# Ledger of designs, part 15: peptides against a protein of PDB entry 7BBL

Target 1, 86 residues: chain A of PDB entry 7BBL
Amino acid sequence: IAQESLESQEQRARAALRERYLRSLLAMVGHQVSFTLHEGVRVAAHFGATDLDVANFYVSQLQTPIGVQAEALLRCSDIISYTFKP

## One batch from the design tools (peptide; aimed at target 1 D53)

Design b2_p11_4_s4 (made by RFdiffusion4, then SolubleMPNN; from b2_p11_4, 6 letters changed)
Fold by OpenDDE base, seed 2:
Structure b2_p11_4_s4 (fold): chain B 86 residues (1-86), chain A 11 residues (1-11)
Amino acid sequence: as target 1 above (86 residues)
Amino acid sequence: RPRTTEDLLAE
């Protein structure tokens, strides 16, 4: 049996990480999530949904350094990390 | 229109 190529192994690894990421999004629905953005900016918000290409997070009750925003869009590309309690 | 990350990073 031929050994799986390095490229194929990397492909499977990326697929696994992608799946875990998507599952985390599902788990976030309805929960308050803490987001870390660039420049040390940290915000918290209730996660609602994403668009189909997962480019934006639609959130509510966004707690920012200057106050609470009822509705907001967080660009996924601006998010370094996030944490939440499932 | 909801606020975006652009607004946050501009603070």
Scores: peptide ipSAE 0.261, ipTM 0.844, DockQ to the pose 0.037
OpenDDE base, seeds 1, 3, 4, 5: peptide ipSAE 0.256, 0.254, 0.260, 0.257; ipTM 0.843, 0.842, 0.844, 0.842; seeds 1, 5 fail the geometry check

Design b2_p11_5 (made by RFdiffusion4)
Pose (drawn by RFdiffusion4):
Structure b2_p11_5 (pose): chain A 86 residues (1-86), chain P 11 residues (1-11)
Amino acid sequence: as target 1 above (86 residues)
Amino acid sequence: TVAESQAILDL
């Protein structure tokens, strides 16, 4: 059989990477997720959802240095990193 | 990181 094209190989790689990423998002359901925001602020909340095109987070019980926000949307642009324990 | 997540999504 003919060799697989480089383009086809890159497509398979994207699919493999995406599938693993999507599993990692699903794994946050029912867990707390912590975030590192701008200015070095560290917060945490109960995971609700993320958008799939852009990594915006929908969370509840967001704990910040100044209080607790019952519902929150943390925009992708607000976030440097996020961490959770499976 | 969110930058790595966005890089995956922009592939």

Design b2_p11_5_s1 (made by RFdiffusion4, then SolubleMPNN; from b2_p11_5, 4 letters changed)
Fold by OpenDDE base, seed 3:
Structure b2_p11_5_s1 (fold): chain B 86 residues (1-86), chain A 11 residues (1-11)
Amino acid sequence: as target 1 above (86 residues)
Amino acid sequence: SMAEHQAILSL
């Protein structure tokens, strides 16, 4: 049997990660999410919506080191990782 | 993005 190419294997792996990411975005709706930002900054916020193309996160009750912002926009480029309980 | 690859769900 013919073996799948390395490039094809990598493509499937990327597709699986993308699917997991998209499912996480759906699960985030209405939940408080913990975001890890650059330089060890961690914030928590309620997820409102995102632009799937730009990956901007529209959040509320953003808890920052300086205080709480009622409404905020988090850019994907500012986010290292996030976690939440569905 | 890093977020796309590092997202964690707590079940």
Scores: peptide ipSAE 0.024, ipTM 0.585, DockQ to the pose 0.146
OpenDDE base, seeds 1, 2, 4, 5: peptide ipSAE 0.021, 0.023, 0.021, 0.024; ipTM 0.551, 0.587, 0.559, 0.581

Design b2_p11_5_s2 (made by RFdiffusion4, then SolubleMPNN; from b2_p11_5, 4 letters changed)
Fold by OpenDDE base, seed 2:
Structure b2_p11_5_s2 (fold): chain B 86 residues (1-86), chain A 11 residues (1-11)
Amino acid sequence: as target 1 above (86 residues)
Amino acid sequence: SMAEHQAILAL
């Protein structure tokens, strides 16, 4: 039985993770999401949409340590992780 | 940091 190459396995794993990520983006639309940013900063916001090409998150009611922003753009590169209830 | 927050909120 020919075993799938390690590279092929990694490619499938990346594809699966990408699919899960994209599905999570769809699932969080309209929900409040907790974002973990760099340096231990946590914010919460209602998710609106992403710019898939630029990797930006368009959010509303962004709760930050310094106040609430009605509308905001979060760069994916600034986000370490997020969680939400679907 | 506050600088990081300002950068994010400025977008």
Scores: peptide ipSAE 0.025, ipTM 0.595, DockQ to the pose 0.050
OpenDDE base, seeds 1, 3, 4, 5: peptide ipSAE 0.020, 0.024, 0.025, 0.025; ipTM 0.548, 0.548, 0.581, 0.541; seed 4 fails the geometry check

Design b2_p11_5_s3 (made by RFdiffusion4, then SolubleMPNN; from b2_p11_5, 5 letters changed)
Fold by OpenDDE base, seed 2:
Order: sequence, then structure tokens, then C-alpha cells
Structure b2_p11_5_s3 (fold): chain B 86 residues (1-86), chain A 11 residues (1-11)
Amino acid sequence: as target 1 above (86 residues)
Amino acid sequence: SMAEHMAILNL
């Protein structure tokens, strides 16, 4: 019987996850998003956009433990997770 | 640290 290789299965899984991720980015535009960062730090901000390589998140009204930043850039690599209400 | 987070958060 024909069987898909493990590598091919993993590739499809990665592609599916990437698609879902990108769709979530589209869905969060304009919404307040709660971000979990390193060391258990949580911030909230309105999501604007990402750059072309999805390396950074452009956000507004960033609520941090030390105050509110009107406009900010969050590095995607520093974000552990996020949640929002579509 | 918070100092690191400030850099991370572009603060």
C-alpha cells in the first residue's frame, strides 16, 4: 500500500499550523490581544499588523506592567502565546 | 527582567 512518509506528514502538519497561525493574525487585527511573554509577563494591546516576514507585531495601546505605550513593536520570538476575542 | 522586557517591548 502507498504510505505517506513521516517527513511529508510533518510538512503537511507544519503547513496547516502555519495557515491557522496566519489566519489568526488576520482575525486579531483591530482587536485587543492578550500576550504572554517570557517570565510570565502578560500585556494587552490592540493588534495592527506584522511585517512581511512576521518577525514583529505592530501594536497600539500596549498595556505593560509599567505603563501604557501608545505604539509599540513586539518581537514575535518573544511572544509565547496570545489570546483574543474575534 | 523588566529591563529586558522594556527592550523587547520597544519601550
Scores: peptide ipSAE 0.030, ipTM 0.606, DockQ to the pose 0.051
OpenDDE base, seeds 1, 3, 4, 5: peptide ipSAE 0.030, 0.029, 0.030, 0.029; ipTM 0.607, 0.602, 0.585, 0.598

Design b2_p11_5_s4 (made by RFdiffusion4, then SolubleMPNN; from b2_p11_5, 5 letters changed)
Fold by OpenDDE base, seed 1:
Structure b2_p11_5_s4 (fold): chain B 86 residues (1-86), chain A 11 residues (1-11)
Amino acid sequence: as target 1 above (86 residues)
Amino acid sequence: SMAEDMAILNL
């Protein structure tokens, strides 16, 4: 029997990762999320929404090292990782 | 590649 090409395998892997990512975004709506940013900065905020094209995270109650912002916009490029409890 | 696959997670 024919085996799947490497390119096809990678395509499926990318699709799976993207699906997991998108599902995580849906799951975190309204929840407090911990974000790890560049230079070791860590912040927490309630997730509102994201714009997949603009690559922005819309959050509220952003807890930063220097204070709390009621509402804020985080660029996805500034985010290294995030975690939350569904 | 794995690197390319991980890149899709950053919008």
Scores: peptide ipSAE 0.023, ipTM 0.554, DockQ to the pose 0.205
OpenDDE base, seeds 2, 3, 4, 5: peptide ipSAE 0.023, 0.022, 0.022, 0.022; ipTM 0.574, 0.592, 0.587, 0.583; seeds 3, 4 fail the geometry check

Design b2_p11_6 (made by RFdiffusion4)
Pose (drawn by RFdiffusion4):
Structure b2_p11_6 (pose): chain A 86 residues (1-86), chain P 11 residues (1-11)
Amino acid sequence: as target 1 above (86 residues)
Amino acid sequence: SATTTHDLAAA
């Protein structure tokens, strides 16, 4: 059989990477997720959802240095990193 | 509307 084109190989790679990423998002359901925001602020909340096109987070019980926000949307642009324990 | 991880879990 003909060799697989480089383009087809790159597509399979994107699919493999995406599938793993999506599994990692599904794994946050029912867990707390911590975030590192701008200014070095560290917060945490109960995971609700993420958008799939842009990594915006929908969370509840967001704990910040100044209080608790019952519902919150942390925009992708607000976040440097997020961490959770499976 | 934006597609979310809820839509993904449902699927």

Design b2_p11_6_s1 (made by RFdiffusion4, then SolubleMPNN; from b2_p11_6, 5 letters changed)
Fold by OpenDDE base, seed 1:
Structure b2_p11_6_s1 (fold): chain B 86 residues (1-86), chain A 11 residues (1-11)
Amino acid sequence: as target 1 above (86 residues)
Amino acid sequence: GPRTTLDLLAA
């Protein structure tokens, strides 16, 4: 009986996670998303879009601890996690 | 243009 290699299994797992991630980005379009950033900072913003390589999140009405930013660019590398209601 | 996370975190 043929068995898929461990490397192939890992590849499928990575692909599944990547797909899940990308689908979540599509799902959050037009919704308010809560972002957890570094230093324990948590913000909320309306998600607009990302650039082609998903390096940045283009958001609006960013609620920060010090006020609301109408338009903002969140570097994805600065985001630890996010949550939203589809 | 829009402010970036770095700017926001530094503010």
Scores: peptide ipSAE 0.218, ipTM 0.822, DockQ to the pose 0.038
OpenDDE base, seeds 2, 3, 4, 5: peptide ipSAE 0.218, 0.213, 0.216, 0.217; ipTM 0.821, 0.820, 0.821, 0.820

Design b2_p11_6_s2 (made by RFdiffusion4, then SolubleMPNN; from b2_p11_6, 6 letters changed)
Fold by OpenDDE base, seed 5:
Structure b2_p11_6_s2 (fold): chain B 86 residues (1-86), chain A 11 residues (1-11)
Amino acid sequence: as target 1 above (86 residues)
Amino acid sequence: GPRTTLDLLAE
């Protein structure tokens, strides 16, 4: 029985993940998001936007262990995970 | 400008 090639399967999987990622960004807009960073650092902030290549997250009201930062830039590569209520 | 992730990781 003929089946889809491994390469094709992987391509579809990556495409699906990318789509889900982008959808999550859309859902984040205007919501407070909890971010998990390296070494157990956890912060919460209102998601504003990303740059065109989604390299950075522009957020506001960033809650950190030492206080609230009105505006901040979170590097996408430094974010391990995030959660929020749509 | 806005603070970056690196500032947070340095805490």
Scores: peptide ipSAE 0.183, ipTM 0.788, DockQ to the pose 0.037
OpenDDE base, seeds 1, 2, 3, 4: peptide ipSAE 0.183, 0.181, 0.182, 0.182; ipTM 0.789, 0.787, 0.788, 0.787; seed 2 fails the geometry check

Design b2_p11_6_s3 (made by RFdiffusion4, then SolubleMPNN; from b2_p11_6, 4 letters changed)
Fold by OpenDDE base, seed 1:
Structure b2_p11_6_s3 (fold): chain B 86 residues (1-86), chain A 11 residues (1-11)
Amino acid sequence: as target 1 above (86 residues)
Amino acid sequence: SPRTTLDLLAA
């Protein structure tokens, strides 16, 4: 009886998580997203797109503690989490 | 031009 190796199982798990992540990015296009950044900073912005390696989030109407930024580039590495309503 | 996260946090 054939049995999938632990390595293969982990590979499938990583692939599933990656797919879920990418699908969430597609789903948030055009929607307002709430971002949790470092130092407890919370911001909200309309999601536009990401670059090919998802290193940066291109957003608009970024609501920050000190005001609204029309256009902004959020580094993915600076984002702890995000939420949105699809 | 768009401002980066670091720029915003430093402002």
Scores: peptide ipSAE 0.170, ipTM 0.781, DockQ to the pose 0.037
OpenDDE base, seeds 2, 3, 4, 5: peptide ipSAE 0.131, 0.113, 0.121, 0.139; ipTM 0.753, 0.744, 0.750, 0.755

Design b2_p11_6_s4 (made by RFdiffusion4, then SolubleMPNN; from b2_p11_6, 5 letters changed)
Fold by OpenDDE base, seed 5:
Structure b2_p11_6_s4 (fold): chain B 86 residues (1-86), chain A 11 residues (1-11)
Amino acid sequence: as target 1 above (86 residues)
Amino acid sequence: GPLTTLDLLAA
């Protein structure tokens, strides 16, 4: 009985996770998102868009510990996690 | 320019 190689299975798994991630980005457009950053920093902002390589999140009305920033650039690599209400 | 995550972590 033929069986898909482990390498192929892992490839499909990564692809599925990538797709799920991208779909979440689409879903958060226009919504307020809570972001968890390093060192216990948590902020909330309205998600606007990402660049083509999804390296940065362009957000507005960023609520930070020191105040509200009209517009901000959140580096995806600095984000531990995020939550939002679809 | 706009605030960045690095600015937030430095605060």
Scores: peptide ipSAE 0.337, ipTM 0.863, DockQ to the pose 0.037
OpenDDE base, seeds 1, 2, 3, 4: peptide ipSAE 0.335, 0.333, 0.334, 0.332; ipTM 0.859, 0.861, 0.862, 0.856

Design b2_p11_7 (made by RFdiffusion4)
Pose (drawn by RFdiffusion4):
Structure b2_p11_7 (pose): chain A 86 residues (1-86), chain P 11 residues (1-11)
Amino acid sequence: as target 1 above (86 residues)
Amino acid sequence: HHIADDQAILD
């Protein structure tokens, strides 16, 4: 059989990477998720959802240095990193 | 997760 084209190989790689990423998002269901925001602020909340095109987070019970926000949307641009324990 | 890395996967 002919060799697999480099393009087809790159496509399979993207699929493999995306599938793993999607599983990691699904793994946050039912868990708390912490975030590192701009200015070094650390917050945490109950995970609700993420958008799949851009990593915006929908969370509840967001705990911030100034209080608790019952529902929140943390935009992708607001976030440096997020961490959770499976 | 680093959000810029996650966004690169999505792009």

Design b2_p11_7_s1 (made by RFdiffusion4, then SolubleMPNN; from b2_p11_7, 7 letters changed)
Fold by OpenDDE base, seed 4:
Structure b2_p11_7_s1 (fold): chain B 86 residues (1-86), chain A 11 residues (1-11)
Amino acid sequence: as target 1 above (86 residues)
Amino acid sequence: MLMSEEQAILA
């Protein structure tokens, strides 16, 4: 039986994760999203869009521990995870 | 809960 190589399995896994991620970005447009940032910081904001390379999240009504920011930019590198209700 | 592409790959 021909078994898929480890490298091929990893490539398929990366492709699946990429697709899921991109689909999640589309699904979260206009929704309030809860973001987990570094050091256990959690914020909530309405997702607007990302740039072409998904380096930044453009959000509104960003709820932070120190107040609400009407418009904000979250760098993808600052985000550990997020959750939302589609 | 969803992770960024980079974080998801590392997890």
Scores: peptide ipSAE 0.023, ipTM 0.543, DockQ to the pose 0.434
OpenDDE base, seeds 1, 2, 3, 5: peptide ipSAE 0.023, 0.023, 0.022, 0.019; ipTM 0.516, 0.512, 0.557, 0.518

Design b2_p11_7_s2 (made by RFdiffusion4, then SolubleMPNN; from b2_p11_7, 6 letters changed)
Fold by OpenDDE base, seed 1:
Structure b2_p11_7_s2 (fold): chain B 86 residues (1-86), chain A 11 residues (1-11)
Amino acid sequence: as target 1 above (86 residues)
Amino acid sequence: MDMAEEQAILA
């Protein structure tokens, strides 16, 4: 019985994770998203878009403890997690 | 969503 190689299994797993992630990005467009950043910092913002390599999140109405920014950029590397209501 | 998985993919 033919069995899928470990490499192929890993590739499928990565592809599935990537798809799930990209679908979440699509789903969050226009919605307010809660972002958890490093050092316990939490912010909320309306998601606008990302660059093609998803290095940055372009958001609006970024709520921080010290104020609101009409437009802002969040580096994806600074984000630990996010949640939103689809 | 946890970004750990995404970071692993992009690495």
Scores: peptide ipSAE 0.115, ipTM 0.740, DockQ to the pose 0.648
OpenDDE base, seeds 2, 3, 4, 5: peptide ipSAE 0.112, 0.113, 0.105, 0.113; ipTM 0.736, 0.735, 0.730, 0.737; seed 3 fails the geometry check

Design b2_p11_7_s4 (made by RFdiffusion4, then SolubleMPNN; from b2_p11_7, 6 letters changed)
Fold by OpenDDE base, seed 2:
Structure b2_p11_7_s4 (fold): chain B 86 residues (1-86), chain A 11 residues (1-11)
Amino acid sequence: as target 1 above (86 residues)
Amino acid sequence: ADMAEEQAILA
């Protein structure tokens, strides 16, 4: 009985996860998002957009431990996780 | 969402 290759199955799984992620980005536009950064740092900001390769998050009203930045650029590589209410 | 998963996908 023929079956889909393991590589093909993994590719579909990755594609599904990627789609889910991209949809989450769309859903968070305009909402305040809580970001968990390295070393236990937590910040909150309103999500604006990302660049085409999703390397950076463009946010506003970034609340950091030492103040608020009206506009800021968060490198995605600096973010461990995030949460928000859609 | 966990960014580790995203990074794995892009790698």
Scores: peptide ipSAE 0.102, ipTM 0.725, DockQ to the pose 0.664
OpenDDE base, seeds 1, 3, 4, 5: peptide ipSAE 0.086, 0.090, 0.084, 0.086; ipTM 0.715, 0.719, 0.718, 0.712

Design b2_p11_8 (made by RFdiffusion4)
Pose (drawn by RFdiffusion4):
Structure b2_p11_8 (pose): chain A 86 residues (1-86), chain P 11 residues (1-11)
Amino acid sequence: as target 1 above (86 residues)
Amino acid sequence: HSIAEDQAILS
């Protein structure tokens, strides 16, 4: 059989990477997720959802240094990193 | 998890 094209190989790689990423998002359901925001602020909340095209987070019970926000949308651009324990 | 890395995957 002919060798697999480099393009086809890159496509399979993207699929493999995306599938793993999607599994990692699904793994946050029912868990708390912490975030590092701009200015070094660290917050946490109950995970609700993320958008799949851009990593915006829908969360509840967001705990911030100034209080608790019952529902929140943390935009992708607001976030440096997020961390959770499976 | 870094958002920059997530956005690279999603791009």

Design b2_p11_8_s1 (made by RFdiffusion4, then SolubleMPNN; from b2_p11_8, 3 letters changed)
Fold by OpenDDE base, seed 1:
Structure b2_p11_8_s1 (fold): chain B 86 residues (1-86), chain A 11 residues (1-11)
Amino acid sequence: as target 1 above (86 residues)
Amino acid sequence: MSIAEELAILS
């Protein structure tokens, strides 16, 4: 009886998570997304796109505690989590 | 989704 190795299971798990992540990015295009940043800061913005390595998030209508920015760039390193309604 | 969780698991 063939049994999948632990390494193979981990590879499949990582692949599934990566796919889920990428699909979420595709799904949020054009939608308003709520971002949780460091220090508990929360902002909302319409998602546009990311660069190849997802180092940056290109967004519009960024609602910050001090005002709204028509266009903005969020560094991935500044983001802890995000939520949106597909 | 939590980006921190994603990066921690994938890296």
Scores: peptide ipSAE 0.024, ipTM 0.540, DockQ to the pose 0.633
OpenDDE base, seeds 2, 3, 4, 5: peptide ipSAE 0.024, 0.024, 0.023, 0.023; ipTM 0.557, 0.540, 0.532, 0.554

Design b2_p11_8_s2 (made by RFdiffusion4, then SolubleMPNN; from b2_p11_8, 4 letters changed)
Fold by OpenDDE base, seed 1:
Structure b2_p11_8_s2 (fold): chain B 86 residues (1-86), chain A 11 residues (1-11)
Amino acid sequence: as target 1 above (86 residues)
Amino acid sequence: MLIAEELAILS
């Protein structure tokens, strides 16, 4: 039995990570998500959607230290991590 | 391509 090449293993790993990420995006739809942004800023918002290349998150009821925004756009480059309860 | 479409390809 031929062993899977290292390149094939890496491709499989990348695919698995991508799949997990995409599934998390789908699972977030309509749920409140806690976002950790740069500079240690933490906000909460309801996740709505993302653009094709996942450069931006469209969210509603964004709770920030200075108030609540009904609708907002979070740049993914500004997001360090996110968590939610599906 | 929608997220669902990409997931279908990955599965």
Scores: peptide ipSAE 0.041, ipTM 0.712, DockQ to the pose 0.064
OpenDDE base, seeds 2, 3, 4, 5: peptide ipSAE 0.039, 0.023, 0.039, 0.036; ipTM 0.704, 0.463, 0.698, 0.686

Design b2_p11_8_s3 (made by RFdiffusion4, then SolubleMPNN; from b2_p11_8, 6 letters changed)
Fold by OpenDDE base, seed 2:
Structure b2_p11_8_s3 (fold): chain B 86 residues (1-86), chain A 11 residues (1-11)
Amino acid sequence: as target 1 above (86 residues)
Amino acid sequence: MLISDELAILS
């Protein structure tokens, strides 16, 4: 039987992950999101928008261990994971 | 959602 190439399988996997990511961004708009950053730091913020080209998250009401920032920019490279309730 | 597995794809 014919088998899909590994390269093709990887392409489909990447596409699926990309779609899942983008859908999550759309779903989190306006909601409070919990972000896990490096060094075990966890913050919460309301998601506003993302810069797809620069990979930045524009958020509001960022709750940090030492205070709240009304508006903030989170670099995606600083984020390990996030979770939210749609 | 783990961002490393998905963001790397977009970059």
Scores: peptide ipSAE 0.061, ipTM 0.691, DockQ to the pose 0.670
OpenDDE base, seeds 1, 3, 4, 5: peptide ipSAE 0.057, 0.055, 0.053, 0.056; ipTM 0.684, 0.682, 0.684, 0.687

Design b2_p11_8_s4 (made by RFdiffusion4, then SolubleMPNN; from b2_p11_8, 7 letters changed)
Fold by OpenDDE base, seed 4:
Structure b2_p11_8_s4 (fold): chain B 86 residues (1-86), chain A 11 residues (1-11)
Amino acid sequence: as target 1 above (86 residues)
Amino acid sequence: MLMSEEMAILA
């Protein structure tokens, strides 16, 4: 019986997680997303898109503690977590 | 919910 190598298993797992992540991004389009940023900052915004390497999140109606930004760019590195309701 | 660690690993 052929046994799948550990590397192959990890590769499939990573691919599956990547797909899930990308599908999550697609599911967020047009929805209000709650973002947790560094320093305990929490914001809400409508997700628009990401750039090619998913380094930046393009959002609209960004609700921050100091006001609302019609359009904004969130760096992925600044995001601790996000959640949304599909 | 997706955490930054997950994003970092998958990026």
Scores: peptide ipSAE 0.024, ipTM 0.462, DockQ to the pose 0.622
OpenDDE base, seeds 1, 2, 3, 5: peptide ipSAE 0.022, 0.022, 0.022, 0.022; ipTM 0.481, 0.460, 0.442, 0.471; seed 5 fails the geometry check

## One batch from the design tools (peptide; aimed at target 1 Q11 L52)

Design b2_p12_3 (made by RFdiffusion4)
Pose (drawn by RFdiffusion4):
Structure b2_p12_3 (pose): chain A 86 residues (1-86), chain P 12 residues (1-12)
Amino acid sequence: as target 1 above (86 residues)
Amino acid sequence: PALQALLARPPP
């Protein structure tokens, strides 16, 4: 059989990477997720959802240095990193 | 978080 084209290989790689990423998002359901925001602020909340095109987070019980926000949307642009324990 | 936008791009 003919060799697999480089393009086809790149598409399989993207699919493999995306599938793993999506599994990692599903794994946050039912867990708390912590975030590192701008200015070095560290917060945490109960995971609700993320958008799949852009990594915006929908969370509840967001704990910040100044209080607790019952519902929150943390925009992708607000976030440097997020961490959770499976 | 920025990686997710790159992974979401449709195939050519």

Design b2_p12_3_s1 (made by RFdiffusion4, then SolubleMPNN; from b2_p12_3, 4 letters changed)
Fold by OpenDDE base, seed 1:
Structure b2_p12_3_s1 (fold): chain B 86 residues (1-86), chain A 12 residues (1-12)
Amino acid sequence: as target 1 above (86 residues)
Amino acid sequence: PALVAELAQPDP
């Protein structure tokens, strides 16, 4: 049995993570999401949409330590993790 | 149950 190359294993792992991510975006629509950002910053917002390349999250009712923003843009590069109830 | 996604990859 030829052992799968490390590169092939990594590719499958990346593909699985990408699929999980995309499925989470579909499940997120219309829900309040808790986002963990860099430096321990945590915010909550209602998910609206992403752009086609999933570079940005368009959200509403963004709860920040300094107040609520009605509409906001979160860059995916700023987000460490998120959680929501589907 | 909450769905959790992590976007940050661990540093190598």
Scores: peptide ipSAE 0.045, ipTM 0.619, DockQ to the pose 0.083
OpenDDE base, seeds 2, 3, 4, 5: peptide ipSAE 0.026, 0.022, 0.022, 0.025; ipTM 0.552, 0.549, 0.547, 0.551

Design b2_p12_3_s2 (made by RFdiffusion4, then SolubleMPNN; from b2_p12_3, 4 letters changed)
Fold by OpenDDE base, seed 4:
Structure b2_p12_3_s2 (fold): chain B 86 residues (1-86), chain A 12 residues (1-12)
Amino acid sequence: as target 1 above (86 residues)
Amino acid sequence: PELVAQLALPPP
């Protein structure tokens, strides 16, 4: 049985992750999302919009350790992971 | 860094 190359496996894994990401964007509209940022910082915010080019998250009611921001921008480079409940 | 999404999607 010809095993799929490591490179091909990695490509499929990246594609699957990208699909999950895009699906999550569609599902999170209007929902509160929990973001894990660098240095163990966790914040919660309502999803507003994103730009697919830079993957900025435009959010509202951002709950941070130092207070709540009515509107905020979370850059993809600042985000480790996120979770939400549709 | 790579963004990891965790979500609970409703059944289809």
Scores: peptide ipSAE 0.033, ipTM 0.556, DockQ to the pose 0.074
OpenDDE base, seeds 1, 2, 3, 5: peptide ipSAE 0.031, 0.022, 0.032, 0.030; ipTM 0.563, 0.482, 0.574, 0.583

Design b2_p12_3_s3 (made by RFdiffusion4, then SolubleMPNN; from b2_p12_3, 4 letters changed)
Fold by OpenDDE base, seed 1:
Structure b2_p12_3_s3 (fold): chain B 86 residues (1-86), chain A 12 residues (1-12)
Amino acid sequence: as target 1 above (86 residues)
Amino acid sequence: PALVAELALPDP
């Protein structure tokens, strides 16, 4: 039995995460989302849209430790994970 | 139930 290479395993794992991510976007529109950012920062915001290349999240009512922003941009590279209730 | 997703970021 040819063992799948580590590279192939990693590729499948990334593909699974990407699919899960894309499916989550379909359910996310208009919902409040809790975002976990780097350095333990957590914010909540209503999801608006993303770029087609998923470079940015366009959100509203961004709740941060220092206040609320009516509209804001979250860079995808700053986001580790998120959760929401569909 | 809450949906949790993690981003698969591109390799640098």
Scores: peptide ipSAE 0.038, ipTM 0.612, DockQ to the pose 0.146
OpenDDE base, seeds 2, 3, 4, 5: peptide ipSAE 0.038, 0.037, 0.038, 0.038; ipTM 0.611, 0.607, 0.610, 0.605

Design b2_p12_3_s4 (made by RFdiffusion4, then SolubleMPNN; from b2_p12_3 with Q4V L6E R9L)
Fold by OpenDDE base, seed 5:
Structure b2_p12_3_s4 (fold): chain B 86 residues (1-86), chain A 12 residues (1-12)
Amino acid sequence: as target 1 above (86 residues)
Amino acid sequence: PALVAELALPPP
């Protein structure tokens, strides 16, 4: 059985993660999302929209350790993971 | 049930 190349396996894995990511965006609209940021910081916010080109998250009611921001922009590079109830 | 999403980062 010819094993696919490591590069091909990695490409498929990235594609699967991207698809899952995009599906999550469709599901999270209007929901409160819990974001895990760097250094163990966790915030919660209502998802508004994304800029798919820049990978920005436009959120509202951002709960931070120092208070609530009515509106905020989260960069993809700041986010490790997120979870929400669909 | 909660959805957990991970970002696909480019390889270093």
Scores: peptide ipSAE 0.036, ipTM 0.598, DockQ to the pose 0.147
OpenDDE base, seeds 1, 2, 3, 4: peptide ipSAE 0.034, 0.035, 0.034, 0.036; ipTM 0.604, 0.605, 0.596, 0.608

